# Peptides against a protein of PDB entry 4JHK, part 37

Target 1, 212 residues: chain A of PDB entry 4JHK
Amino acid sequence: EDYKIQSFDLETQKLLKTALKDPGSVDLEKVSSVIVDQSLKDQVFSREAGRICYTIVQAEAKQTNGSVFRRNLLNRLQQEFKAREETRKRSTQEWVCLVSFICNIFDYLKVNNMPMVALVHPVYDCLFRLAQSDALKNEEEVDCLVLQLHRIGDQLEKMNVQLMDELFNLLRDGFLLQEDLSSMGRLLLLEILEFRAGGWKLSDTAQKYYYS

## One batch from the design tools (peptide; aimed at target 1 L74 Q78 A118 L119)

Design b2_p17_8_s4 (made by RFdiffusion4, then SolubleMPNN; from b2_p17_8, 6 letters changed)
Fold by OpenDDE base, seed 3:
Structure b2_p17_8_s4 (fold): chain B 212 residues (1-212), chain A 17 residues (1-17)
Amino acid sequence: as target 1 above (212 residues)
Amino acid sequence: SEDEELEKLIEQDLEEF
């Protein structure tokens, strides 16, 4: 399996590859820090980070029955989540990367093939923040919101349909009532409204766009 | 099971989320 880590320098790529195969031979705290730092800078990597993290978690568990990587990863993620409003104020790009990363961790870091219950509310909190009027006027934030809902919306709805209904009420109101949406933002909101109404089903072409 | 223990640890790690 190929991992999309080309955004790292060659030395860091070697570190990550080693962590994937032999986690006991590397500093897993450093590895987790590098992954989080890069996920906040590069949305392409942020999108793939969950898969990488899951593999490292499994490899460490099998090798030493340890959880050093996961603990450090989640602790750092918590810190970034707590500071999310400050991050948003400082950099919209870092904010949407953070949301993407949290959603990707939710998507890939499964236990017994089930989503982590502990991440449900944090994910919804991020999506609700993106659904506020001050965020909907920013196309970059709308892009992020719609992308995450395409990727994990069905899973999130299964975890809490009431929150999903509330979220989509905000999106509908934004689409219908908010005056300062960009043309693309309005189109994206309409598309995601239709996507959910259609049972979260994508065409083959759309699936490739959102998941490849 | 090991997976159940991992889930418990994950929940603990995310207490402040």
Scores: peptide ipSAE 0.031, ipTM 0.647, DockQ to the pose 0.127
OpenDDE base, seeds 1, 2, 4, 5: peptide ipSAE 0.029, 0.027, 0.027, 0.028; ipTM 0.645, 0.640, 0.640, 0.635

## One batch from the design tools (peptide; aimed at target 1 N112)

Design b2_p18_3 (made by RFdiffusion4)
Pose (drawn by RFdiffusion4):
Structure b2_p18_3 (pose): chain A 212 residues (1-212), chain P 18 residues (1-18)
Amino acid sequence: as target 1 above (212 residues)
Amino acid sequence: AIETEEALDAELLTSLEE
């Protein structure tokens, strides 16, 4: 019910609500464009846009059996994904928004009730980038890393275990060996090591130790 | 619709691998 579009211009809110009910009546290319645009600019929307994207994807399949919106969205995201390093240099905030959005799409938009394999490697590409020493020194990026691991970490491991394993080696390495990793960065990495070792769940005791 | 989405997913994977 709540797609979290309050950050949008009033005119665009109407455009988006219209696309949910009558996709054929609207420019789905423009619709996908305004969603990707806003997703890079607003953190709350980046971690929630998947709901509205899914609703529209299903509405088009139902109404016209088409997947034009899905297509425009995936291709636009692919373009942002390809430009990820440049975007990271320009703004850490935009970068973490891109990662959150790509991961939210991996979580919401399914293909025949299965995850899009097209996003498996790209998502690992993003999380490996966050696990690097130049990214871990920024609590903003560590926060982004562990958010994705909490939300889709389990699904991702099923698609590819080899990558998740090598990724968590970088997490242990940065935890033990890196010195400019902050206290908060240390708490976040330790919690995710326990989280994964416990089968992608938070134990009652860890809940007490790590979180208010 | 399912077949179109699966074909799109395969096409996107191929595009990312290029």

Design b2_p18_3_s2 (made by RFdiffusion4, then SolubleMPNN; from b2_p18_3, 11 letters changed)
Fold by OpenDDE base, seed 2:
Structure b2_p18_3_s2 (fold): chain B 212 residues (1-212), chain A 18 residues (1-18)
Amino acid sequence: as target 1 above (212 residues)
Amino acid sequence: SDKKLEELDKELLEELQK
């Protein structure tokens, strides 16, 4: 099994690899910090981070029946989430990385093969923030919003369909009424509206239209 | 075991939902 950790230096790569195989032999607090820090800088890694985190959680549970890694991970996530508005003001890039990370943790860190209920509202809060007018005008934020909905929208809807309806009402209004959307932003909103309407799938016709 | 983990996760993330 291969994990995409090439962005780290060799020492850190070794640390992560060891954590994946023998979590009891490393400082899992440090491991969690490294993963979170990198996820806040690299949106691509955020996706991989979810998978890595799940693997480490399972490995630690099996090896020592411990939860040190998960505890530290979730505590850090809580801290970053609380500071999300400050992060957004400081850097759009860091903000979208944070959202991506939270969404990917939601996607991968399953309990009994189900998403953690505790993450549902935080994820929605992030997506609702991205759906506000001041965010929709920023293509980078729209990209993030649409990407996350593509990845976890179906799962998230199953957790709370009412919130999803409310979210998509905002997206519809943005698409129809907001004047300062970029061309690509508008296209992406339309696509995601159709995506959900199609049961979180694109029809062959729609797929061809948007991605041919 | 998984139930216990879920409970722990909820406790840790309770503040996220406030």
Scores: peptide ipSAE 0.029, ipTM 0.662, DockQ to the pose 0.689
OpenDDE base, seeds 1, 3, 4, 5: peptide ipSAE 0.024, 0.029, 0.023, 0.024; ipTM 0.595, 0.664, 0.637, 0.635

Design b2_p18_3_s3 (made by RFdiffusion4, then SolubleMPNN; from b2_p18_3, 10 letters changed)
Fold by OpenDDE base, seed 2:
Structure b2_p18_3_s3 (fold): chain B 212 residues (1-212), chain A 18 residues (1-18)
Amino acid sequence: as target 1 above (212 residues)
Amino acid sequence: SDKKLEELDKELLKELLE
């Protein structure tokens, strides 16, 4: 299996590859740190990061019945989450990367195809933050919000439909009432509203309409 | 087991669950 780790230097690539195959032979704390750091810089990588993390977790479990990587990863995730407001103030890009990372971890770190229950509220907290008026006016944050909902919205709803209803109330209000939305932002909000209404699916025609 | 992993996750993310 090929992983998209070309953005790392060769030494780090080797480290990651080794972690994927023989996690017991590497410093898994360092590996987790590298993955998180890159995920905070590259939103595209954050998706791949989830897959990588899942593989490492599984590999370590099988090899040593250990969970060192998982512990380090989640500990770092918690640290970044706690500092999310400061991150947002410092860099919108890093903030949306953080959200993407957390959401992708939620998406990939599953046990028997079940979501990590402990991440449900943190994920919702991130999405609710993106749904606030000060965030909705930023197209980059709206992009992130809508992207995550497309990826994991159905899963999140299954975990807590009440929170999802509350979230979408905010999105509806933003769409209808907020004046400083970008044209694309408004379009994306409408799309995601319809997406959920359609059972987290859109017809090909609708998909083309919103993303053409 | 799923239960053990769930407990581990909750412990690791306990501050987020407050």
Scores: peptide ipSAE 0.122, ipTM 0.763, DockQ to the pose 0.557
OpenDDE base, seeds 1, 3, 4, 5: peptide ipSAE 0.052, 0.030, 0.054, 0.024; ipTM 0.649, 0.664, 0.707, 0.645

Design b2_p18_3_s4 (made by RFdiffusion4, then SolubleMPNN; from b2_p18_3, 10 letters changed)
Fold by OpenDDE base, seed 5:
Structure b2_p18_3_s4 (fold): chain B 212 residues (1-212), chain A 18 residues (1-18)
Amino acid sequence: as target 1 above (212 residues)
Amino acid sequence: SDEKLKELDEELLKELLE
């Protein structure tokens, strides 16, 4: 398989390629750090990073029955999660990259096609933060919120429907009551409300209307 | 392979959450 790692220098690309094929021959802590650092800068890579991480996890388990990479990855994620308010204050872009990365890891790092239970509450906490009034007025944060719900909302609901109901109560209130939403933000909230109401599915017509 | 990963997950969860 080909992995989109052209944003890295040649040495780092070699490191990542080796990790994918022969994880026992590289420093997996360094590999995890490189992936997390880049994911905090680039949402496009963040999506690819989930796939890369899953492949490395499988390769290491198969080769050495180890979990060094996943442990380092999740520990780093926990550290970033704990510092999320400071990150948001410093840079909205880094904050939404962090949320995106956590959600992508939730989406890709599955065992027997099941999500990691330990990531459920951290993901919801991030989404609830994006659903607060001070975040809903920022279109970049609304974009992130809606994107994640499109990608993993159905999975999250299966894990905890009560939290999802509470989250969408906030989104509905924001849509109806908050005055300082951007026009696009309001449109996106309406779309995601309808998306869930429709069973987490968009028709072709709706897709063209909102995303063409 | 998936069964092996399941076992690893249990160990990892103990390490990270307890």
Scores: peptide ipSAE 0.025, ipTM 0.660, DockQ to the pose 0.391
OpenDDE base, seeds 1, 2, 3, 4: peptide ipSAE 0.025, 0.025, 0.025, 0.024; ipTM 0.648, 0.666, 0.681, 0.653; seed 1 fails the geometry check

Design b2_p18_4 (made by RFdiffusion4)
Pose (drawn by RFdiffusion4):
Structure b2_p18_4 (pose): chain A 212 residues (1-212), chain P 18 residues (1-18)
Amino acid sequence: as target 1 above (212 residues)
Amino acid sequence: SAVDKAEELDAELEASLS
């Protein structure tokens, strides 16, 4: 019900609500463009845009059996994904938004009730980038890293365990060895190590230790 | 079908990212 589009221009809110009901009546290329554009600019929308994207994808399949919107969205995201390092230099905020959005799409948009394998390596590419020492020194990026691991970390490991293993080595390495990792960064990494070791769940006691 | 189009698109996207 709530797609979290309050950040949008009033005209665009109408465009988006229209695409949900009658995709054939709207420019799906323009629709996908305004969604990707806004997703890089607003944090709340970047971690929630998957809902509205899925609703539109299903609406098109139902109405016209088409997947044009899905296509425009995936190709536009691929372009942002390819330019991820440049975007990170320009704005850490935009980069964590891109990662949050890509991971939200991996969570919501399914293909025959299965995850899109097209996004497995790209998502690991993003999380490995967050696990680097130049990214871990920024609590903003560590927050982004652990958000994705909480939400789709389990689904990602099923698709590829080798990558999740090597990724968590970098997490242990940064935890023990890195000195400019902050106190909050340390709390976040420790919680995620326990989270994964516990089978991607938060124990009652960890809930008490880490969170208010 | 819509499912086939979605699977084909997924495969095309995976190939283009490779």

Design b2_p18_4_s1 (made by RFdiffusion4, then SolubleMPNN; from b2_p18_4, 9 letters changed)
Fold by OpenDDE base, seed 5:
Structure b2_p18_4_s1 (fold): chain B 212 residues (1-212), chain A 18 residues (1-18)
Amino acid sequence: as target 1 above (212 residues)
Amino acid sequence: SADEKLEALDRELAEALA
């Protein structure tokens, strides 16, 4: 298996590689902290982070029947989630990284190919925050919102259709009624409305229209 | 399997995140 961890220093790379193969031989709390810290700085890495986390969880379960890494990871996630408003005030970039991270963990950290139920409401809470008027006017937040819905929207809807309906009511209102949206933001909202209406998929032609 | 073992722990984790 190939993991994209070249952005870390050599010592940290060694730590992560060891965690993937022999999790019992490393400090799994430290490993989780390193992964979370980097994910909060780099939205692109958060996707890879989800895959790495899942692999470590599996490796630990097989080796020791333990779940130390998963517990530490989720505890850290909860801490960051609780402080999400402060994070947003401090840095929009860090805020969207946080949302991306929690969504990617939801996407990858599955049990028996099922999403973790405990993450459903936290994910929705983040998406609802991005759907508020003060967030929709920021293109960076709209980009994040739309990206996550493309990735995990269908899974989230299966977990709670009522919340998804409420979320998209906000998005529709934003598209139709909010005046201070950027041109691209408005386009992205229209696209995601169409995306869900089409069963969480777009034709190649539509994809090219919205993203070319 | 690893996933089957983790399923048994899911409730505990859910409570911790509540």
Scores: peptide ipSAE 0.038, ipTM 0.716, DockQ to the pose 0.541
OpenDDE base, seeds 1, 2, 3, 4: peptide ipSAE 0.016, 0.036, 0.026, 0.030; ipTM 0.441, 0.703, 0.564, 0.691; seed 2 fails the geometry check

Design b2_p18_4_s2 (made by RFdiffusion4, then SolubleMPNN; from b2_p18_4, 8 letters changed)
Fold by OpenDDE base, seed 3:
Structure b2_p18_4_s2 (fold): chain B 212 residues (1-212), chain A 18 residues (1-18)
Amino acid sequence: as target 1 above (212 residues)
Amino acid sequence: SADDKLEALDRELQEALE
């Protein structure tokens, strides 16, 4: 199983591997901090961090029935979410990594096979921010928005269809009315509109049209 | 249980984020 931790230095990789196997032997607060920090820097890791976190959560639960890792992880996530506008101002790359990380945590950290209710509005808030005019003109933010909707859009809609409708109204308006969209950005918006309209799936023909 | 703890944390975070 590949946890996509190659971007870490060897010492940190060892720490993470130990956390995966024997979480009681490491400082789980430190582990959570390392994961969040790297998720803000590395898009590849940010997209996969949820799976790593889930595995550590399960390992700790099995070993001690504890939740130290989850508590520290989500507390740090909350802090980063609250500071999201400052993060966006500082670095678009860190901002989209943060969104990706939050969405990935939403996708993997389930409670009795259900999404965490606490994450629903934060995820939507991030996606709505990406759907604003000042964000839609940035291709990196559009890429992030479309990617997350491909991954968790169906789950989010089940949690709140009204918010999803409002979000896609913004995306449709952006596609139709916003003048400073890039050609690729406009194409991606059209694709995701079609993706949802098709029940959160895309035909092979459409896949080739938009991505080939 | 671990699930119960997660549910409790979920509620706490929900309140804090609102």
Scores: peptide ipSAE 0.107, ipTM 0.748, DockQ to the pose 0.888
OpenDDE base, seeds 1, 2, 4, 5: peptide ipSAE 0.023, 0.023, 0.029, 0.032; ipTM 0.537, 0.600, 0.595, 0.674; seed 4 fails the geometry check

Design b2_p18_4_s3 (made by RFdiffusion4, then SolubleMPNN; from b2_p18_4, 7 letters changed)
Fold by OpenDDE base, seed 3:
Structure b2_p18_4_s3 (fold): chain B 212 residues (1-212), chain A 18 residues (1-18)
Amino acid sequence: as target 1 above (212 residues)
Amino acid sequence: SADKKLEELDEELLKSLE
């Protein structure tokens, strides 16, 4: 299986590859730190981070029945989440990378083939923050919001439909009432509203209309 | 099992995120 880790230098790539195959032979605290740091810099990697993390977790569990990597990963995630408002203030790019990372951890790092219940509210908190008026006027944040809903919206709704309804009420109000949305932002909000209304699916025609 | 251990870890470590 191929992992998209080209954004790392060769030495770090080797470290990650070793962690994936033989986690007991590397410093798993260092590995977790490297993954989180890069996820905050590179949104493309943020998407892959969840899959990589899941593989390392499974490999360590099978090899030693250990959870060192997961513990360090989740501890760092908790720290970053708590500081999310500071991150947003400092860098919109880092903020959307953080959201992407949390969402992808939710998507891939499952327990007993189920999403981690503990991540449901944190994910919704991030999405609700992106749905506030000060965030909706920022196209980069709208891009992030819509992207995550495309990826995990159906799963999140299964976990809590009431929160999803509340979230989409905000998105609908933003689309209809907010005056300082960008043209692309408004288009993306309309698309995601239609996406959910269609059972988290879009026709090929609609897909071209919004993204061509 | 390993899965149960991970589940317990998730709930314990991530509780403060809410």
Scores: peptide ipSAE 0.030, ipTM 0.624, DockQ to the pose 0.772
OpenDDE base, seeds 1, 2, 4, 5: peptide ipSAE 0.019, 0.028, 0.018, 0.029; ipTM 0.599, 0.610, 0.604, 0.608

Design b2_p18_4_s4 (made by RFdiffusion4, then SolubleMPNN; from b2_p18_4, 9 letters changed)
Fold by OpenDDE base, seed 4:
Structure b2_p18_4_s4 (fold): chain B 212 residues (1-212), chain A 18 residues (1-18)
Amino acid sequence: as target 1 above (212 residues)
Amino acid sequence: SADDKLKALDEELKKALE
């Protein structure tokens, strides 16, 4: 299986490759830190990071029946989550990367093919933050919000439909009432409203309309 | 089992994150 880790230097690439195959032979705390750090800088990598993390977790479980990597990963994620407001103030880019990473971990790091319950509320908290008026006016945050809802919205709703209803009430209000949305932001909100209304699916015509 | 350990970790983290 090939993993997209070209953004790392060669030494780090080797470290990651070793972690994927023989996690017991590397410092898994270091590996987790490297993955989180890069995910906070590169949103594109974030999705791949989720897959990588899952693979390492599985490899360690099979090799040593351990969970060192997962523990370190989630502990770091918790730290970043707790500091999310400070991160947002410092850098919108880092903030959306953080949200993306948390959502991707939610998506990929499953137990018995089920999402981690512990991540449900943190994910919703992030999405609710993105749905606030001060965030909706920022196209980068709207992009992130809509992207995550496309990826994991259906799963999140299954975990807590009440929170999803509340979230989409905010999005609807933002779409209808907020005046300082960008044209693209407004379009994206409309699309995601339609996306959920359609059972988290888009018709071919809708796909072309919003993303072509 | 490994799965049991992961479940236990999930419960611990649930308390910490919520």
Scores: peptide ipSAE 0.031, ipTM 0.670, DockQ to the pose 0.848
OpenDDE base, seeds 1, 2, 3, 5: peptide ipSAE 0.024, 0.030, 0.027, 0.025; ipTM 0.627, 0.678, 0.500, 0.611

Design b2_p18_5 (made by RFdiffusion4)
Pose (drawn by RFdiffusion4):
Structure b2_p18_5 (pose): chain A 212 residues (1-212), chain P 18 residues (1-18)
Amino acid sequence: as target 1 above (212 residues)
Amino acid sequence: STSNTEAQEEIVADWNAS
């Protein structure tokens, strides 16, 4: 029900609500463009845009059996994904938004009730980038890293365990060895090590230790 | 199984169209 589109221009809110019901009546290319555009600019929308994207994808399949919107969305995201390092240099905020959005799409947009394998390596590419020492020194990026691991970390490991293993080695390495990792960064990494070791769930006691 | 493979290949193609 709540797609979290309050950040949008009033005209665009109408455009988006229309695409949900009658995708054939709207420019799906322009629709996908305004969604990707806003997703890089607003944090709340970047971690929630998957709902509205899925609703539109299903509406098009139902109405016209088409997947034009899905296509425009994936291609536009692939272009932002390819430019990820440049976007990171320009704005850490935009970069964490891109990662959150890509990961939200991996969570919501399924293909025959299965995850899109097209996004497995790209998501690991993003999380490995966050696990680097130049990214871990920024609590903003560590926050982004652990948000994705909480949300799709389990699904991702099923698709590829080798990558998740090597990724968590970087997490342990940064935890023990890195000195400019902050106190909050340390709390976040420790919680995620326990989270994964526990089968991607938060124990009652860890809930008490880490969170208010 | 074939239908799922074809759908996944199509998504990979959509993703890598550019």

Design b2_p18_5_s1 (made by RFdiffusion4, then SolubleMPNN; from b2_p18_5, 12 letters changed)
Fold by OpenDDE base, seed 2:
Structure b2_p18_5_s1 (fold): chain B 212 residues (1-212), chain A 18 residues (1-18)
Amino acid sequence: as target 1 above (212 residues)
Amino acid sequence: MEEDLEAQQKELEDFYAS
């Protein structure tokens, strides 16, 4: 199977390819670091990163019954999460990349085919941050929020419906009451409100948009 | 991947821990 790693230099590509097939032969801490670093720069890659990470985790488990990669990955993720407010202040783009990455890791890294419980609250924390008034006025943050909810909202709700209700109360209030939303932001909020109300189901066209 | 929740929690540190 092919992975979208063309954005990396050739040496790093080789490293990643090796990690995917023979994780025991590479520095998995370094591998995790380069994946996280790139995910913080490229929101599109963050989706692919989830798939890559899952594959490496599975490969290592099968090869050595180890979890070095996942441990390093999640430790780095934790560090970035803890610094999320500083990241947001520094760069909205990096912030939304961080959120996207965390959400994609949640989406792909499963334990016994279930989402990792440890990631539930961190994901919600990120989404709640995006749902605050100061974030909702920024279309880039709204885009991120809505995108993640499209991708993992159903899963998140299953993990904690109460938090999802609280989150969507904020989104509803933002849609109805906040005056400094962009036109697109307002449309996106409306769409996501209706998306959940419809059982997290999308049309074929919308499905292609969010998951292709 | 087969592991229990306890193993997961042991491996992962609390995101809110300082």
Scores: peptide ipSAE 0.035, ipTM 0.681, DockQ to the pose 0.351
OpenDDE base, seeds 1, 3, 4, 5: peptide ipSAE 0.029, 0.033, 0.031, 0.032; ipTM 0.634, 0.644, 0.643, 0.632; seeds 1, 3 fail the geometry check

Design b2_p18_5_s2 (made by RFdiffusion4, then SolubleMPNN; from b2_p18_5, 10 letters changed)
Fold by OpenDDE base, seed 2:
Structure b2_p18_5_s2 (fold): chain B 212 residues (1-212), chain A 18 residues (1-18)
Amino acid sequence: as target 1 above (212 residues)
Amino acid sequence: SAMDAAAQQEELEDFNAS
């Protein structure tokens, strides 16, 4: 299986490749740190990172029945999550990367083929933050919000429909009432409102866009 | 499963509390 890790130096690529095949032979804390660090800088990588993380988790489970990688990964995510407001103030880009990464971990890091229940509320918290008025006026944050909802909205709704209803109430209000939305932001909000109303079903074209 | 959920909650206690 091929993983998109070309953004790393050769030494780090080797480390990651080894972690994917023989996780017991590497420092999994270091591996998790490298993945998180890169995911906080590169939103595109965060998608691939989810897949990589899942593979490492599965490999470690099979090899040693351990969960060192997942523990370190999630601990780091917890730290970043706690500091999310400071991150947002410092860099919108880093903030949306953080949200993207958390959402992608939720999407890929399955437990018994099901989403991690423990990540549901943290994910919603991130999305609710993006749905606040001060965030909706920022197109980059709206882009992130809409992208995540396209990718994991149906899964999140299955986990907690009440929170999803509340979230979309905010999005509807933003669409209808907020004055300082960009034109594109407003269009994106409308699109996602309609997307959910349509049962979270993507067209073939949209599927390719969001998941390729 | 409930057991899995409990294990996850323990692992992500700080995550969910923040």
Scores: peptide ipSAE 0.035, ipTM 0.724, DockQ to the pose 0.299
OpenDDE base, seeds 1, 3, 4, 5: peptide ipSAE 0.034, 0.033, 0.034, 0.030; ipTM 0.714, 0.702, 0.721, 0.675

Design b2_p18_5_s3 (made by RFdiffusion4, then SolubleMPNN; from b2_p18_5, 13 letters changed)
Fold by OpenDDE base, seed 2:
Structure b2_p18_5_s3 (fold): chain B 212 residues (1-212), chain A 18 residues (1-18)
Amino acid sequence: as target 1 above (212 residues)
Amino acid sequence: SAADEAAQQEALEEFYSS
């Protein structure tokens, strides 16, 4: 398998490649920190990072029956999650990267092919934060919110439909009542409302309308 | 399964240990 790790220097790329194949031979704490750090800077990488993380987790489990990487990864995620408001205040870009990364970890880092229950509430908390009025006025945050819901909304709903209902109540209210939404933001909210209503699937007409 | 629950619990502990 090929992994998109071109954003790292060659030494770090080697480290990551080794972690993917022989995790017991590298410092998995360092590997986890590198992945998290880069994911906080590059939202595109966060998607690939989820896949990379899962692969490393599986490789380590198979090799040593260990979970050093996952422990370090999840600990770091918890730290970043706790500091999310500070991160948001400091940098919207880093904040949306954080949300994207947590969501992608939820998407990829399965536990026996099941979603990780531990991440359900943290993910919802992030999405709820993005659904607040002060966040909805920022198109970058709306983009992130809608993107994550497109990616993992169906999975999240299966984990907790009540929270999803509450979240979408906020999104509906934002769509209807938020005065300082951008035109695109409003369209995105409408689209995601309809997306869920349609069973987390886009119709051909909706696809053409929003993405052509 | 019980094994699945144990695995989920382990992940939970790893995430909330800090």
Scores: peptide ipSAE 0.509, ipTM 0.927, DockQ to the pose 0.927
OpenDDE base, seeds 1, 3, 4, 5: peptide ipSAE 0.508, 0.500, 0.508, 0.505; ipTM 0.927, 0.926, 0.926, 0.925

